# Designs tried in a protein design run: peptides against a protein of PDB entry 2V3S. Part 45

Target 1, 95 residues: chain A of PDB entry 2V3S
Amino acid sequence: PISLVLRLRNSKKELNDIRFEFTPGRDTAEGVSQELISAGLVDGRDLVIVAANLQKIVEEPQSNRSVTFKLASGVEGSDIPDDGKLIGFAQLSIS

## One batch from the design tools (peptide; made by RFdiffusion4, then SolubleMPNN)

Design b2_p17_5_s1 (from b2_p17_5, 7 letters changed)
Fold by OpenDDE base, seed 2:
Structure b2_p17_5_s1 (fold): chain B 95 residues (1-95), chain A 17 residues (1-17)
Amino acid sequence: as target 1 above (95 residues)
Amino acid sequence: SFSVTSGGKTFEVLPAE
C-alpha cells in the first residue's frame, strides 16, 4: 500500500496531519475522499479537488511526492487563502 | 492524536509540527 499524509487545517484552524494508506486496485481516490468527508476530516465541498489530487499522487507516487491544492471550502471563508500557510489549501504527500 | 474509521478506512490524525 501507499502511505499518505493529508496536511490540512481543522475547524479550529489547527494544522493536522492525517495519515492513511491507499491500496491500488482496492481503494479509489473518490472512495477514500468520501470516507475522509464521512469521518468529518474534510469538508464535503472539497470532494472533487481532494479526489483529483489523491488520484494524481497515487497514479505516480514516485514522481508526485507532494501536491498542494486550493480547497473550495476556503474560497468563501473569511480568511485569505495562502498556500504557504495552508490556509484554504491542503497538501497531500507520500510518507 | 486520534484515529477515525469510516467505511473500513482508518485515518490517524496528528498535530502537524
Scores: peptide ipSAE 0.840, ipTM 0.969, DockQ to the pose 0.929
Fold by OpenDDE base, seed 5:
Structure b2_p17_5_s1 (fold): chain B 95 residues (1-95), chain A 17 residues (1-17)
Amino acid sequence: as target 1 above (95 residues)
Amino acid sequence: SFSVTSGGKTFEVLPAE
């Protein structure tokens, strides 16, 4: 399996690492993204963008060691989005 | 840190260093 880390700020704006495994042929990017949402770890509005980037990283994990992407849920927030600080952004990486 | 399981998928949550 592929060991992944999703770095994402929680509701208290604290940065956390969410570690999980992805098994090609058994897991799907959309399926795992849905479970992240069901677990309360990802905002439901971010299903599409998380799934797209999860698919990107698992299709070529050797080349795509890290991907940073803008969250739909971050657009309406009070803080200005910042990819460097992961404000309104999340990061997926190979652990 | 803590762990969450949803739909058979387990997620470990840790403060980012």
Scores: peptide ipSAE 0.840, ipTM 0.969, DockQ to the pose 0.930
Fold by OpenDDE base, seed 4:
Parts: C-alpha cells; sequence; structure tokens
Structure b2_p17_5_s1 (fold): chain B 95 residues (1-95), chain A 17 residues (1-17)
C-alpha cells in the first residue's frame, strides 16, 4: 500500500497530519475522499479537489511526492487563503 | 493523536510538526 499524509487545518485552525494508506485496485480516490468527509476530517465541499489530487499522487507516487491545492471550503472562510500557511489550502504527500 | 475509522478505512490524526 501507499502511505500518505494529508496536512490541513481543523475547525480550530490547528494544523494536523492525517496519515492513511491507499491500496491501488482496492481503494479509489473518490471513495477514500468520501471516507475522509464521513470521518469529519475534510469538509464535504472539498470532495472534488481532494479526490482529484489524491488520484494524481497515487497514479505516480514516485514522481508526485507532494501536492498543495486550494480548498473550496476556504474561499468563503473568515481567513484569507494562503498556500504558505496552508490557510484555505491542503497538502497531500507520500509518507 | 487519535484514530478514526470510516467505511473500513482508518485515519491517524497527529499535530503537524
Amino acid sequence: as target 1 above (95 residues)
Amino acid sequence: SFSVTSGGKTFEVLPAE
């Protein structure tokens, strides 16, 4: 399996690492993203962008070691989006 | 740190260093 880390801020704006495994052929980017949402770890509005970037990284984990992307949930938030501080942004990386 | 399981998938949550 592929060991992944999703780094993003929780509801208290605290930066956390979410570690999980992805098994090609058993897991799908869409399915795992849905479980992240069901677990309360990702905002439901971010399904599309999380799934797209998860798919990108698991397609070629040797080449795509890290991806940072803008969250849909961050656009209408009180804080100004900032990719450097991961405000309104999240990062997926290979563990 | 803590773990959450959803749909058979387990996620470990840790404060980022």
Scores: peptide ipSAE 0.840, ipTM 0.968, DockQ to the pose 0.933
Fold by OpenDDE base, seed 3:
Structure b2_p17_5_s1 (fold): chain B 95 residues (1-95), chain A 17 residues (1-17)
Amino acid sequence: as target 1 above (95 residues)
Amino acid sequence: SFSVTSGGKTFEVLPAE
């Protein structure tokens, strides 16, 4: 399996690493993204962007070691999005 | 740190260093 880390700020704006495995042929980017949402770890509004970037990293894990992307849930927030601070952004990386 | 399982998928949550 592919060992992944999703770095994302929680509701208290604390930065956390969410570690999980992805098994090609068994898991799907859409399915795992839905489980992240069901677990309360990702906002439901971010399904599309998380799934797209998860697919990107798992299709070529040797080349795509890290991807940073803008969250739909962060656009309407009070804080200005910042990819360097991961405000309104999340990062997926190979562990 | 803590772990959450949903649909048979387990996620470990840790404070980022």
Scores: peptide ipSAE 0.840, ipTM 0.969, DockQ to the pose 0.934

Design b2_p17_5_s2 (from b2_p17_5 with N7G R9K P17A)
Fold by OpenDDE base, seed 5:
Parts: structure tokens; sequence; C-alpha cells
Structure b2_p17_5_s2 (fold): chain B 95 residues (1-95), chain A 17 residues (1-17)
């Protein structure tokens, strides 16, 4: 399996790492993204963007060691989005 | 650090170092 880390800020704006495994052929990017949402770890509005980037990293894990992407949920937030600070952005990386 | 399970997936959450 592929060991992944999803880094994003929680409701208190604290940066957390969410570790999980992805098994090609058993897991799907859409399915795992839905479980992240069901677990309360990702905002439901971010399903599409998380799934797209999860698919990107798992299809070429050796080439895509890290991907940073804008969250739909971050657009309407009080803070200005910033990819460097992961404000309104999240990052997926290979563990 | 804590663990959350949803469906068939397990997620470990910890403060980013």
Amino acid sequence: as target 1 above (95 residues)
Amino acid sequence: SYTVTSGGKTFTVEPAA
C-alpha cells in the first residue's frame, strides 16, 4: 500500500497531519475522500478537489511526492488563502 | 494523536511537526 499524509488545518486553524494508506485496486480516490469527509476530517465541499489530487498522487507516487491544492471551503474563510502557510490549502504527500 | 475509522479506512491524526 501507499502511505500518505494529508496536511491541513482543523477548525481551530491548527495544522495537523492525517496519515492513512491507499491500496491500488482496492481503494479509489473518490472512496477514500468520502471516508475522510465521513470521519469529519475534510469538509464536504472539498470532495472534488481532494479526490482529484489524491488520484494524482497515487497514480504516480514516485513522481508526485507532494501536491498542494486550494480548498473550496477555504475561499469563504476569514483568512486570505495562502499555499505557503496552508491557509485555505491542503497538502498531500507520500510518507 | 488519535485514530478515526470510517468505512474500511483508518486515519491517524496528529499535530504537524
Scores: peptide ipSAE 0.852, ipTM 0.972, DockQ to the pose 0.915
Fold by OpenDDE base, seed 4:
Structure b2_p17_5_s2 (fold): chain B 95 residues (1-95), chain A 17 residues (1-17)
Amino acid sequence: as target 1 above (95 residues)
Amino acid sequence: SYTVTSGGKTFTVEPAA
């Protein structure tokens, strides 16, 4: 399996690492993204962008060691999006 | 740290260093 880390700010704006495994052929990017949402770890509005980037990283984990992407849930918030601070952005990386 | 399970998938959450 592929060991992944999703770095994301929680509802208290605290930066956390969410670790999980991805098994090609058993897991799908959209399926795992849906479980992240069901677990309350990702906003439902971010399904598409999380799934797209998860798919990207698991397709070529040796080449795509880290990806940072803008969250749909971050654009309407009070904080100005900032990829460096991961405000309105999340990061997926290979553990 | 703590763990969350959904649909048989386990996630471990910890403060980012």
Scores: peptide ipSAE 0.851, ipTM 0.972, DockQ to the pose 0.931
Fold by OpenDDE base, seed 2:
Order: sequence, then C-alpha cells, then structure tokens
Structure b2_p17_5_s2 (fold): chain B 95 residues (1-95), chain A 17 residues (1-17)
Amino acid sequence: as target 1 above (95 residues)
Amino acid sequence: SYTVTSGGKTFTVEPAA
C-alpha cells in the first residue's frame, strides 16, 4: 500500500496531518475522498479537488511526491487563501 | 493524536509539526 499524508487545517484553523494508506486496485481516489468527508476530516465541497489530487499522487507516486491544491471550501472564507501557509489549500504527500 | 474510521478506511490525525 501507499502511505499518504493529507495536511490541512481543521475548523479551528489548526494545521494537522492525516495519515492513511491507499491500496491500488482496492481503493479508489473517489472512495477514499468520500470517507475523508464522512469522517468529518474534509469538507464535502472539496470532494472533487481532493479526489483529483489523490488520484494524481497515487497513479505515479514516484514522480508525484507532493501535491498542493486549492480547496473549494476556502475560496469564500474569511481568510485569504495562501498556499505557503496552507490557508484555503491542502497538501497530499507520500509518507 | 486520534484515529477515525469510516467505511473500510482508517485515518490517523495528528498536529502538524
């Protein structure tokens, strides 16, 4: 399996790492993203972008060691999006 | 840190350093 880390801020704006495994052939990017949402770890509005980037990293984990992407949930928030501070952005990395 | 499970997936959440 592929060991991954999803780094993003929680509702209290605290930066956290979410660790999980992805098994190609058993897991799907869409499915795992849905479970992240069901677990309350990702905003439902971010399903598409999380799934897309999860797919990107797992399809070529040797080339895509880390991907940072803009969250739909962060666009109209009170804070100005900032990829460096991961405000309105999340990051997926190979552990 | 804490662990949450949804469906068949387990997620470990911890403060980022």
Scores: peptide ipSAE 0.852, ipTM 0.972, DockQ to the pose 0.919
Fold by OpenDDE base, seed 3:
Structure b2_p17_5_s2 (fold): chain B 95 residues (1-95), chain A 17 residues (1-17)
Amino acid sequence: as target 1 above (95 residues)
Amino acid sequence: SYTVTSGGKTFTVEPAA
């Protein structure tokens, strides 16, 4: 399995790491993204972008060690999006 | 840190270093 870390800010704007495994052939990017949402760890509006980037990293984990992407849920927030501070952005990386 | 399980998938949540 592939060991992954999803880094993003919670509702209190605190930066957290969410660790999980991805098993090719058993798991799907869409399925795991749905479970992240069901677990209350990811906003439902971010299903598409999380799934797309999860697919990107798991298809070639040796080449794609980290991906940072803009969240749909962060666009209309009060804070200005910032990829360096992960405000309105999240990051997926290989553990 | 804490763990959350959904649909048989386990997630471990911890403060980012």
Scores: peptide ipSAE 0.852, ipTM 0.972, DockQ to the pose 0.919

Design b2_p17_5_s3 (from b2_p17_5 with T3S R9K T12I P17A)
Fold by OpenDDE base, seed 4:
Structure b2_p17_5_s3 (fold): chain B 95 residues (1-95), chain A 17 residues (1-17)
Amino acid sequence: as target 1 above (95 residues)
Amino acid sequence: SYSVTSNGKTFIVEPAA
């Protein structure tokens, strides 16, 4: 399996790492993203962008070691989006 | 750190270092 880390801020704006495994052929980017949402770890509005970037990193993990992307939920947040501080942005990386 | 499981998928949550 592929060991991944999703770095993003929680509801208290604290930066956390979410570690999980991805098994090609058993897991799908869409399915794992849905479970992240069901677990309360990702906002439901971010399904599309999380799934797209998860697919990108798992299809070629040797080349795509890290991806940073803008969250849909961050646009309507109180803080101004900032990719350097991961405000309104999240980062997926290979562990 | 803590563990969250959803539909058999496990996620480990910890403060970012």
Scores: peptide ipSAE 0.847, ipTM 0.971, DockQ to the pose 0.921
Fold by OpenDDE base, seed 2:
Structure b2_p17_5_s3 (fold): chain B 95 residues (1-95), chain A 17 residues (1-17)
Amino acid sequence: as target 1 above (95 residues)
Amino acid sequence: SYSVTSNGKTFIVEPAA
C-alpha cells in the first residue's frame, strides 16, 4: 500500500496531518475522499478537488511526492487563501 | 493524536509539526 499524509487545517484553523494508506486496485481516489468527508476530516465541498489530487499522487507516487491544491471550501470562507500557510489549501504527500 | 475509521478506512489525525 501507499502511505499518504493529507495536511490541512481543521475547523479551528489548526494544521493537522491525516495519515492513511491507499491500496491500488482496492481503494479508489473518490472512495477514500468520500470516507474523509464521512469522517468529518474534509469538507464535503472539497470532494472533487481532493479526489482529483489523490488520484494524481497515487497513479505516479514516485514522481508526485507532494501536491498542493486549492480547496473549494477555502474560497467560500472569510480567510484569504494562502498556499504557503495552507489557508484554503491542502497538501497531499507520500509518507 | 486520534484515529477515525469510516467504512473500513482508518485515518490517523495528529497535529502537524
Scores: peptide ipSAE 0.847, ipTM 0.971, DockQ to the pose 0.928
Fold by OpenDDE base, seed 1:
Structure b2_p17_5_s3 (fold): chain B 95 residues (1-95), chain A 17 residues (1-17)
Amino acid sequence: as target 1 above (95 residues)
Amino acid sequence: SYSVTSNGKTFIVEPAA
């Protein structure tokens, strides 16, 4: 399996690492993204962007060691998005 | 840190270093 880390700010704006495994052929990017949402770890509005970037990293994990992407939920927030501070952005990386 | 499991998928949540 591929060991991944999703770095994302929680509802208290605290930066956390969410560690999980992805098994190609068993897991799907959309499926795992849905579970992240069901677990309350990702905003439902971010399903599409999380799934797209999860797919990107798992299809070429040796090349795509890290991907940072804008959250749909962040755009609607009061804070100004900032990829450096991961405000309105999340980061997926290979553990 | 803590763990969350959803439909068999487990996620470990910890403060980012």
Scores: peptide ipSAE 0.847, ipTM 0.971, DockQ to the pose 0.929
Fold by OpenDDE base, seed 5:
Structure b2_p17_5_s3 (fold): chain B 95 residues (1-95), chain A 17 residues (1-17)
Amino acid sequence: as target 1 above (95 residues)
Amino acid sequence: SYSVTSNGKTFIVEPAA
């Protein structure tokens, strides 16, 4: 399996790492993203962007060691989105 | 840290270092 880390700020704006495994052929990017949402770890509005970037990283994990992407849920937030600080952005990385 | 399981998929949540 592929060991992944999703770095994302929680509702208190605290940065957390969410570790999980992805097994090609068993898991799908869409499915795992749905479970992240069901677990309350990702905003439901971010399904599409999380799934797209999860697919990107798992298709070539040796080449795509890290991907940072803008969250749909972050656009309406009070803070200005910032990819460097992961404000309104999240990051997926190979563990 | 803590763990969350949803439909058989387990996630481990911890403060980012």
Scores: peptide ipSAE 0.847, ipTM 0.971, DockQ to the pose 0.924

Design b2_p17_5_s4 (from b2_p17_5 with N7A R9K P17S)
Fold by OpenDDE base, seed 2:
Structure b2_p17_5_s4 (fold): chain B 95 residues (1-95), chain A 17 residues (1-17)
Amino acid sequence: as target 1 above (95 residues)
Amino acid sequence: SYTVTSAGKTFTVEPAS
Protein backbone atom coordinates (compact mmCIF):
# COMPACT_ATOMS: atom_id res chain seq x y z
CA PRO B 1 0.00 0.00 0.00
CA ILE B 2 0.89 3.65 -0.43
CA SER B 3 1.34 5.62 2.79
CA LEU B 4 -0.06 9.13 2.46
CA VAL B 5 -0.34 12.29 4.51
CA LEU B 6 -3.05 14.88 3.97
CA ARG B 7 -2.05 18.14 5.62
CA LEU B 8 -4.77 20.72 6.13
CA ARG B 9 -6.24 23.05 8.72
CA ASN B 10 -9.18 21.98 10.85
CA SER B 11 -12.16 24.14 11.82
CA LYS B 12 -10.02 25.77 14.50
CA LYS B 13 -7.49 26.72 11.81
CA GLU B 14 -4.98 24.29 13.34
CA LEU B 15 -2.69 22.51 10.89
CA ASN B 16 -2.96 18.73 11.12
CA ASP B 17 -1.56 15.72 9.33
CA ILE B 18 -3.98 12.96 8.41
CA ARG B 19 -2.20 9.68 7.76
CA PHE B 20 -3.75 6.84 5.82
CA GLU B 21 -2.92 4.06 3.41
CA PHE B 22 -4.06 3.65 -0.16
CA THR B 23 -4.14 0.22 -1.76
CA PRO B 24 -4.35 0.34 -5.55
CA GLY B 25 -6.98 -2.00 -6.92
CA ARG B 26 -8.91 -1.98 -3.66
CA ASP B 27 -9.21 1.71 -2.85
CA THR B 28 -10.29 4.47 -5.21
CA ALA B 29 -9.49 8.16 -4.98
CA GLU B 30 -13.19 8.96 -4.99
CA GLY B 31 -13.96 6.38 -2.32
CA VAL B 32 -11.22 7.42 0.06
CA SER B 33 -12.14 11.07 -0.39
CA GLN B 34 -15.72 10.24 0.51
CA GLU B 35 -14.52 8.51 3.66
CA LEU B 36 -12.43 11.54 4.62
CA ILE B 37 -15.61 13.57 4.37
CA SER B 38 -17.68 11.00 6.25
CA ALA B 39 -15.07 11.02 8.99
CA GLY B 40 -15.46 14.79 9.30
CA LEU B 41 -11.89 15.43 8.24
CA VAL B 42 -12.60 17.09 4.90
CA ASP B 43 -15.37 19.48 3.91
CA GLY B 44 -17.92 17.96 1.56
CA ARG B 45 -17.43 20.79 -0.90
CA ASP B 46 -13.86 19.59 -1.39
CA LEU B 47 -14.72 16.11 -2.67
CA VAL B 48 -13.83 16.83 -6.28
CA ILE B 49 -10.51 18.55 -5.67
CA VAL B 50 -9.34 16.07 -3.03
CA ALA B 51 -10.25 13.10 -5.21
CA ALA B 52 -8.53 14.59 -8.24
CA ASN B 53 -5.30 15.22 -6.39
CA LEU B 54 -5.40 11.91 -4.56
CA GLN B 55 -5.75 10.20 -7.93
CA LYS B 56 -2.82 12.20 -9.26
CA ILE B 57 -0.49 11.21 -6.45
CA VAL B 58 -1.42 7.51 -6.33
CA GLU B 59 -1.16 6.97 -10.08
CA GLU B 60 2.50 8.04 -10.06
CA PRO B 61 3.67 8.06 -6.43
CA GLN B 62 7.34 7.99 -7.38
CA SER B 63 7.02 11.14 -9.47
CA ASN B 64 4.31 12.96 -7.54
CA ARG B 65 5.75 13.03 -4.04
CA SER B 66 3.70 16.05 -3.02
CA VAL B 67 0.77 18.02 -4.41
CA THR B 68 -0.76 21.23 -3.04
CA PHE B 69 -4.21 22.33 -4.12
CA LYS B 70 -6.85 24.95 -3.45
CA LEU B 71 -9.90 23.95 -1.44
CA ALA B 72 -13.36 24.96 -2.58
CA SER B 73 -14.30 25.42 1.07
CA GLY B 74 -11.60 28.04 1.49
CA VAL B 75 -12.67 30.34 -1.32
CA GLU B 76 -15.69 31.81 0.42
CA GLY B 77 -14.07 31.99 3.82
CA SER B 78 -12.97 35.11 5.64
CA ASP B 79 -9.31 34.21 5.37
CA ILE B 80 -7.32 35.00 2.25
CA PRO B 81 -6.11 31.77 0.61
CA ASP B 82 -2.38 31.18 0.95
CA ASP B 83 -0.65 28.06 -0.36
CA GLY B 84 2.46 28.72 1.69
CA LYS B 85 0.53 28.73 4.95
CA LEU B 86 -2.00 26.18 3.71
CA ILE B 87 -4.87 28.58 4.26
CA GLY B 88 -7.61 27.52 1.90
CA PHE B 89 -5.17 24.94 0.56
CA ALA B 90 -4.32 21.36 1.42
CA GLN B 91 -1.31 19.20 0.70
CA LEU B 92 -1.07 15.50 -0.10
CA SER B 93 2.29 13.80 0.16
CA ILE B 94 3.87 10.38 0.18
CA SER B 95 4.84 9.42 3.72
CA SER A 1 -3.34 12.27 18.07
CA TYR A 2 -6.46 10.24 17.41
CA THR A 3 -7.86 7.72 14.99
CA VAL A 4 -11.01 7.90 12.90
CA THR A 5 -12.50 4.99 11.01
CA SER A 6 -15.06 5.25 8.24
CA ALA A 7 -16.32 2.22 6.35
CA GLY A 8 -13.24 0.28 7.32
CA LYS A 9 -10.82 3.01 6.31
CA THR A 10 -8.60 4.26 9.12
CA PHE A 11 -7.23 7.79 9.42
CA THR A 12 -4.74 8.93 12.03
CA VAL A 13 -4.88 12.63 12.87
CA GLU A 14 -2.04 14.47 14.55
CA PRO A 15 -0.79 18.03 14.86
CA ALA A 16 1.51 18.93 12.00
CA SER A 17 5.13 19.53 12.92
Scores: peptide ipSAE 0.825, ipTM 0.965, DockQ to the pose 0.927
Fold by OpenDDE base, seed 5:
Structure b2_p17_5_s4 (fold): chain B 95 residues (1-95), chain A 17 residues (1-17)
Amino acid sequence: as target 1 above (95 residues)
Amino acid sequence: SYTVTSAGKTFTVEPAS
């Protein structure tokens, strides 16, 4: 399996690492993204973007060691999005 | 840190360092 880390700010704006495994042929990017949402770890509005980037990283984990992407849920927030600070952005990386 | 399981998928959450 592929060991992944999703770095994402919680509702208190605290940065957390969410660790999980992805098994090609058993897991799907959309399926795992849905479970992240069901677990309350990802905003439902971010299903599409999380799934797309999860697919990107798992299809070539040796080449795509890290991907940072803008969250749909962050667009309407009071804070200005910032990819460097992961404000309105999340990051997926290979553990 | 803590663990969350959804439909058999396990996620471990910890403060980023």
Scores: peptide ipSAE 0.825, ipTM 0.965, DockQ to the pose 0.926
Fold by OpenDDE base, seed 1:
Structure b2_p17_5_s4 (fold): chain B 95 residues (1-95), chain A 17 residues (1-17)
Amino acid sequence: as target 1 above (95 residues)
Amino acid sequence: SYTVTSAGKTFTVEPAS
């Protein structure tokens, strides 16, 4: 399996690392993204972007070691999005 | 650090360092 880390801010704006495994052929990017949402770890509005970037990293994990992407939920927030501070952005990386 | 499980998928959450 592929060991991944999703780094993003929680509802208290605290930066957390969410560690999980992805098994090709068993897991799907959309399926795992849905579980992240069901677990309350990702905003439901971010399903599409999380799934797209999860797919990107798992299709070539040796090349795509890290991807940073803009959250749909962050656009509507009061804070100005900032990829460097991961405000309105999240990062997926290979553990 | 804590764990969350959804439909058999386990996620471990910890403060980023």
Scores: peptide ipSAE 0.825, ipTM 0.965, DockQ to the pose 0.927
Fold by OpenDDE base, seed 4:
Structure b2_p17_5_s4 (fold): chain B 95 residues (1-95), chain A 17 residues (1-17)
Amino acid sequence: as target 1 above (95 residues)
Amino acid sequence: SYTVTSAGKTFTVEPAS
């Protein structure tokens, strides 16, 4: 399996790493993204962007070691989005 | 750190370093 880390801020604005495995042929980017949401770790509004970037990294993990992307949930928050501080942004990387 | 499981998928959450 592919070992992944999703780095993003929780509801208390604390930066956390979420570690999980992705098994090609058993898992799908859409399915795992839905489970992240069901687990309360990702906002439901971010399903599309998380799934798209998860697909990108797992289809070629040796070439796509890290991807940073803007969250849909971040644009309506009180904080100004900032990719450097991962405010309104998340990062997926190969562990 | 702590773990969360959803439909058999396990996620480990820890402070970023």
Scores: peptide ipSAE 0.825, ipTM 0.965, DockQ to the pose 0.923

Design b2_p17_6_s1 (from b2_p17_6, 8 letters changed)
Fold by OpenDDE base, seed 2:
Structure b2_p17_6_s1 (fold): chain B 95 residues (1-95), chain A 17 residues (1-17)
Amino acid sequence: as target 1 above (95 residues)
Amino acid sequence: APVDEEGIAKLQEVRAK
């Protein structure tokens, strides 16, 4: 399985690392993303973008060691989105 | 959120609870 970390800020703006495994051929990007949402780890509004980027990284994990993407849930926030600070952005990386 | 004091969550463990 592929060991991944999803780094994103919680409601208190604290950085969290969400660790999870992805097994190609068994798991799907959308399925795992839905699990993340069901577990309260990802905002439901971010299903599409998380799934898309998860798919990207698991397709070629050796080439795509890290991807940073804008969250739908962060667009309407008061803070200005910032990929470097992961404000309104999340990062997926190979563990 | 289901994260520990270190700010870490493990999906498979959270799901299993």
Scores: peptide ipSAE 0.572, ipTM 0.881, DockQ to the pose 0.233
Fold by OpenDDE base, seed 1:
Structure b2_p17_6_s1 (fold): chain B 95 residues (1-95), chain A 17 residues (1-17)
Amino acid sequence: as target 1 above (95 residues)
Amino acid sequence: APVDEEGIAKLQEVRAK
């Protein structure tokens, strides 16, 4: 399986690392993303963008070691989105 | 969210519980 880390800020704006595995042929990007949401680890509004970027990283994990993407849940927040600080952004990486 | 004091969560462990 592919070992991944999703780094994103919680409601207290603290950085969290969400570790999970992805098994090609068994798991789907959308399915795992839904599990992340069901577990309360990802905002439901971010299903589409998380799934899209998860798909990107797992299809070429050797080339795509890290991807950073804008969260839908962060757009309406009070803080200005910033990919460098992961404000309104999340990062997927191969562990 | 099921994140520990070090800010780490493991999806598969959360799912298993």
Scores: peptide ipSAE 0.571, ipTM 0.880, DockQ to the pose 0.233
Fold by OpenDDE base, seed 5:
Structure b2_p17_6_s1 (fold): chain B 95 residues (1-95), chain A 17 residues (1-17)
Amino acid sequence: as target 1 above (95 residues)
Amino acid sequence: APVDEEGIAKLQEVRAK
């Protein structure tokens, strides 16, 4: 399986690392993303963008070691989105 | 959210509960 880490800020604006595994041929990007949401680890509004980037990283894990993407849940937040600080952005990487 | 004091969560552990 592919070991992954999703880094994003919680409601207190603290950085958290969410660790999970992805097994090609068994798991799907959307399925795992839905599990992350069901577990309360990802905002439901971010299903599409998380699934899209998860698919990107698992289809070519040797080429895509890390991807940073804008969260839908962060667009309407009080803070200005910043990919460097992961404000309104999340980072998915190979562990 | 089920995150520990180190700011880490593991999906497989959460799923198992």
Scores: peptide ipSAE 0.569, ipTM 0.880, DockQ to the pose 0.233
Fold by OpenDDE base, seed 4:
Structure b2_p17_6_s1 (fold): chain B 95 residues (1-95), chain A 17 residues (1-17)
Amino acid sequence: as target 1 above (95 residues)
Amino acid sequence: APVDEEGIAKLQEVRAK
């Protein structure tokens, strides 16, 4: 399996590392993303963008070691999005 | 959210609970 880390800020604006495994041929990007949402680890509004970037990284995990992307849940927030500080952004990487 | 004091969560463990 592929070991991954999703880094993003919680409701208290604290950085969290969400660790999970992805098994090609068994798991799907959308399925795992839905599990992250069901577990309360990802905002439901971010299903599409998380699934898209998860698909990208698992297709070529040796080439795509890390991807950073804008969250839909962060657009309407009070804080200005910042990819460097992961405000309104999340980072998915191979552990 | 099911995140520990170190700011870490493990999906597979959360799923099992």
Scores: peptide ipSAE 0.570, ipTM 0.880, DockQ to the pose 0.232

Design b2_p17_6_s2 (from b2_p17_6, 8 letters changed)
Fold by OpenDDE base, seed 2:
Structure b2_p17_6_s2 (fold): chain B 95 residues (1-95), chain A 17 residues (1-17)
Amino acid sequence: as target 1 above (95 residues)
Amino acid sequence: APVDEEGIKKLQEVRAK
């Protein structure tokens, strides 16, 4: 399995590192993303973007060691998005 | 509301065997 970390801010704007495994051929990017949403760790509005970037990193984990992407849930927020500070952005990386 | 650059980091395990 591929060991991954999803870094994003929670409702208190604190950084959370979410560690999870992904097994190619058994798991799907959309399925795992739905699990993260069901666990209350990802906003439901971010299903598409999280799944897309999860797919990107697991299809070529040696080439895509880290990906940072804009969250849909952050667009309508009061804070100005900033990829460097992970405001309105999340980061997936190979553990 | 402004977001602190540092924030408090928390580690969580998901999909544990």
Scores: peptide ipSAE 0.096, ipTM 0.654, DockQ to the pose 0.092
Fold by OpenDDE base, seed 1:
Structure b2_p17_6_s2 (fold): chain B 95 residues (1-95), chain A 17 residues (1-17)
Amino acid sequence: as target 1 above (95 residues)
Amino acid sequence: APVDEEGIKKLQEVRAK
């Protein structure tokens, strides 16, 4: 399996790492993204962007070591999105 | 960044269903 880290801010705006595994052929990017939402770790509005970037990293994990992407849920927040600070952005990386 | 241990447990619970 592929060992991944999802780095994003929680409801308290604290940056945290979520470690999880992805097994090609058994897991799907959309399925795991839905599980992240069900666990309360990802906003439901971010399903599409999380799934797209999860798919990108798992299709070529040796080449796509890290991907940072803009969250739909972060656009209308009080803080201005910033990829460097992961405000309104999340990051997926290979562990 | 610090590891969200509680979050990981929640995810594992969801994935175990």
Scores: peptide ipSAE 0.767, ipTM 0.958, DockQ to the pose 0.980
Fold by OpenDDE base, seed 4:
Structure b2_p17_6_s2 (fold): chain B 95 residues (1-95), chain A 17 residues (1-17)
Amino acid sequence: as target 1 above (95 residues)
Amino acid sequence: APVDEEGIKKLQEVRAK
């Protein structure tokens, strides 16, 4: 399995790491993304972007070691999006 | 960044279903 880390800010705007495994052939980017949402770790509005980037990293984990992407849920927020501070952005990386 | 242990626990519960 592929060991991944999802780094993003929680509801208290605290940056945290979520570790999880992805097993090709058993898991799907869409499915795992939905599980992250069900667990309350990802906003439902971010399904598309999380799934797209999760797919990107798992299809070529040797090349795509880290991907940072803009969250749909962060655009309408009060804080100005900033990829460096992961405000309105999340990051997926290989452990 | 710190590991969200509780978050991981919740994810595990979801994935275990």
Scores: peptide ipSAE 0.771, ipTM 0.958, DockQ to the pose 0.983
Fold by OpenDDE base, seed 5:
Structure b2_p17_6_s2 (fold): chain B 95 residues (1-95), chain A 17 residues (1-17)
Amino acid sequence: as target 1 above (95 residues)
Amino acid sequence: APVDEEGIKKLQEVRAK
């Protein structure tokens, strides 16, 4: 399995790492993304972007070691999006 | 960044269903 880390801010705007595994042939990018949403870790509005980037990293984990992407849920937030601070952005990386 | 232990627990519960 592929060991991944999802780094993003929680409801308290605190940056945290979520570690999880992805098993090719068993898991799907959309399925795992839906599980992240069900666990309350990802906003439902971010299903598309999370799934797309999860797919990108798992299809070539040796090449795509890290991907940072803009969250749909962060666009209308009070804070200005900032990829460096991961405000309105999240990051997926290979553990 | 610190590890979200509670978040990981929630995810594991979801994935175990």
Scores: peptide ipSAE 0.766, ipTM 0.957, DockQ to the pose 0.985

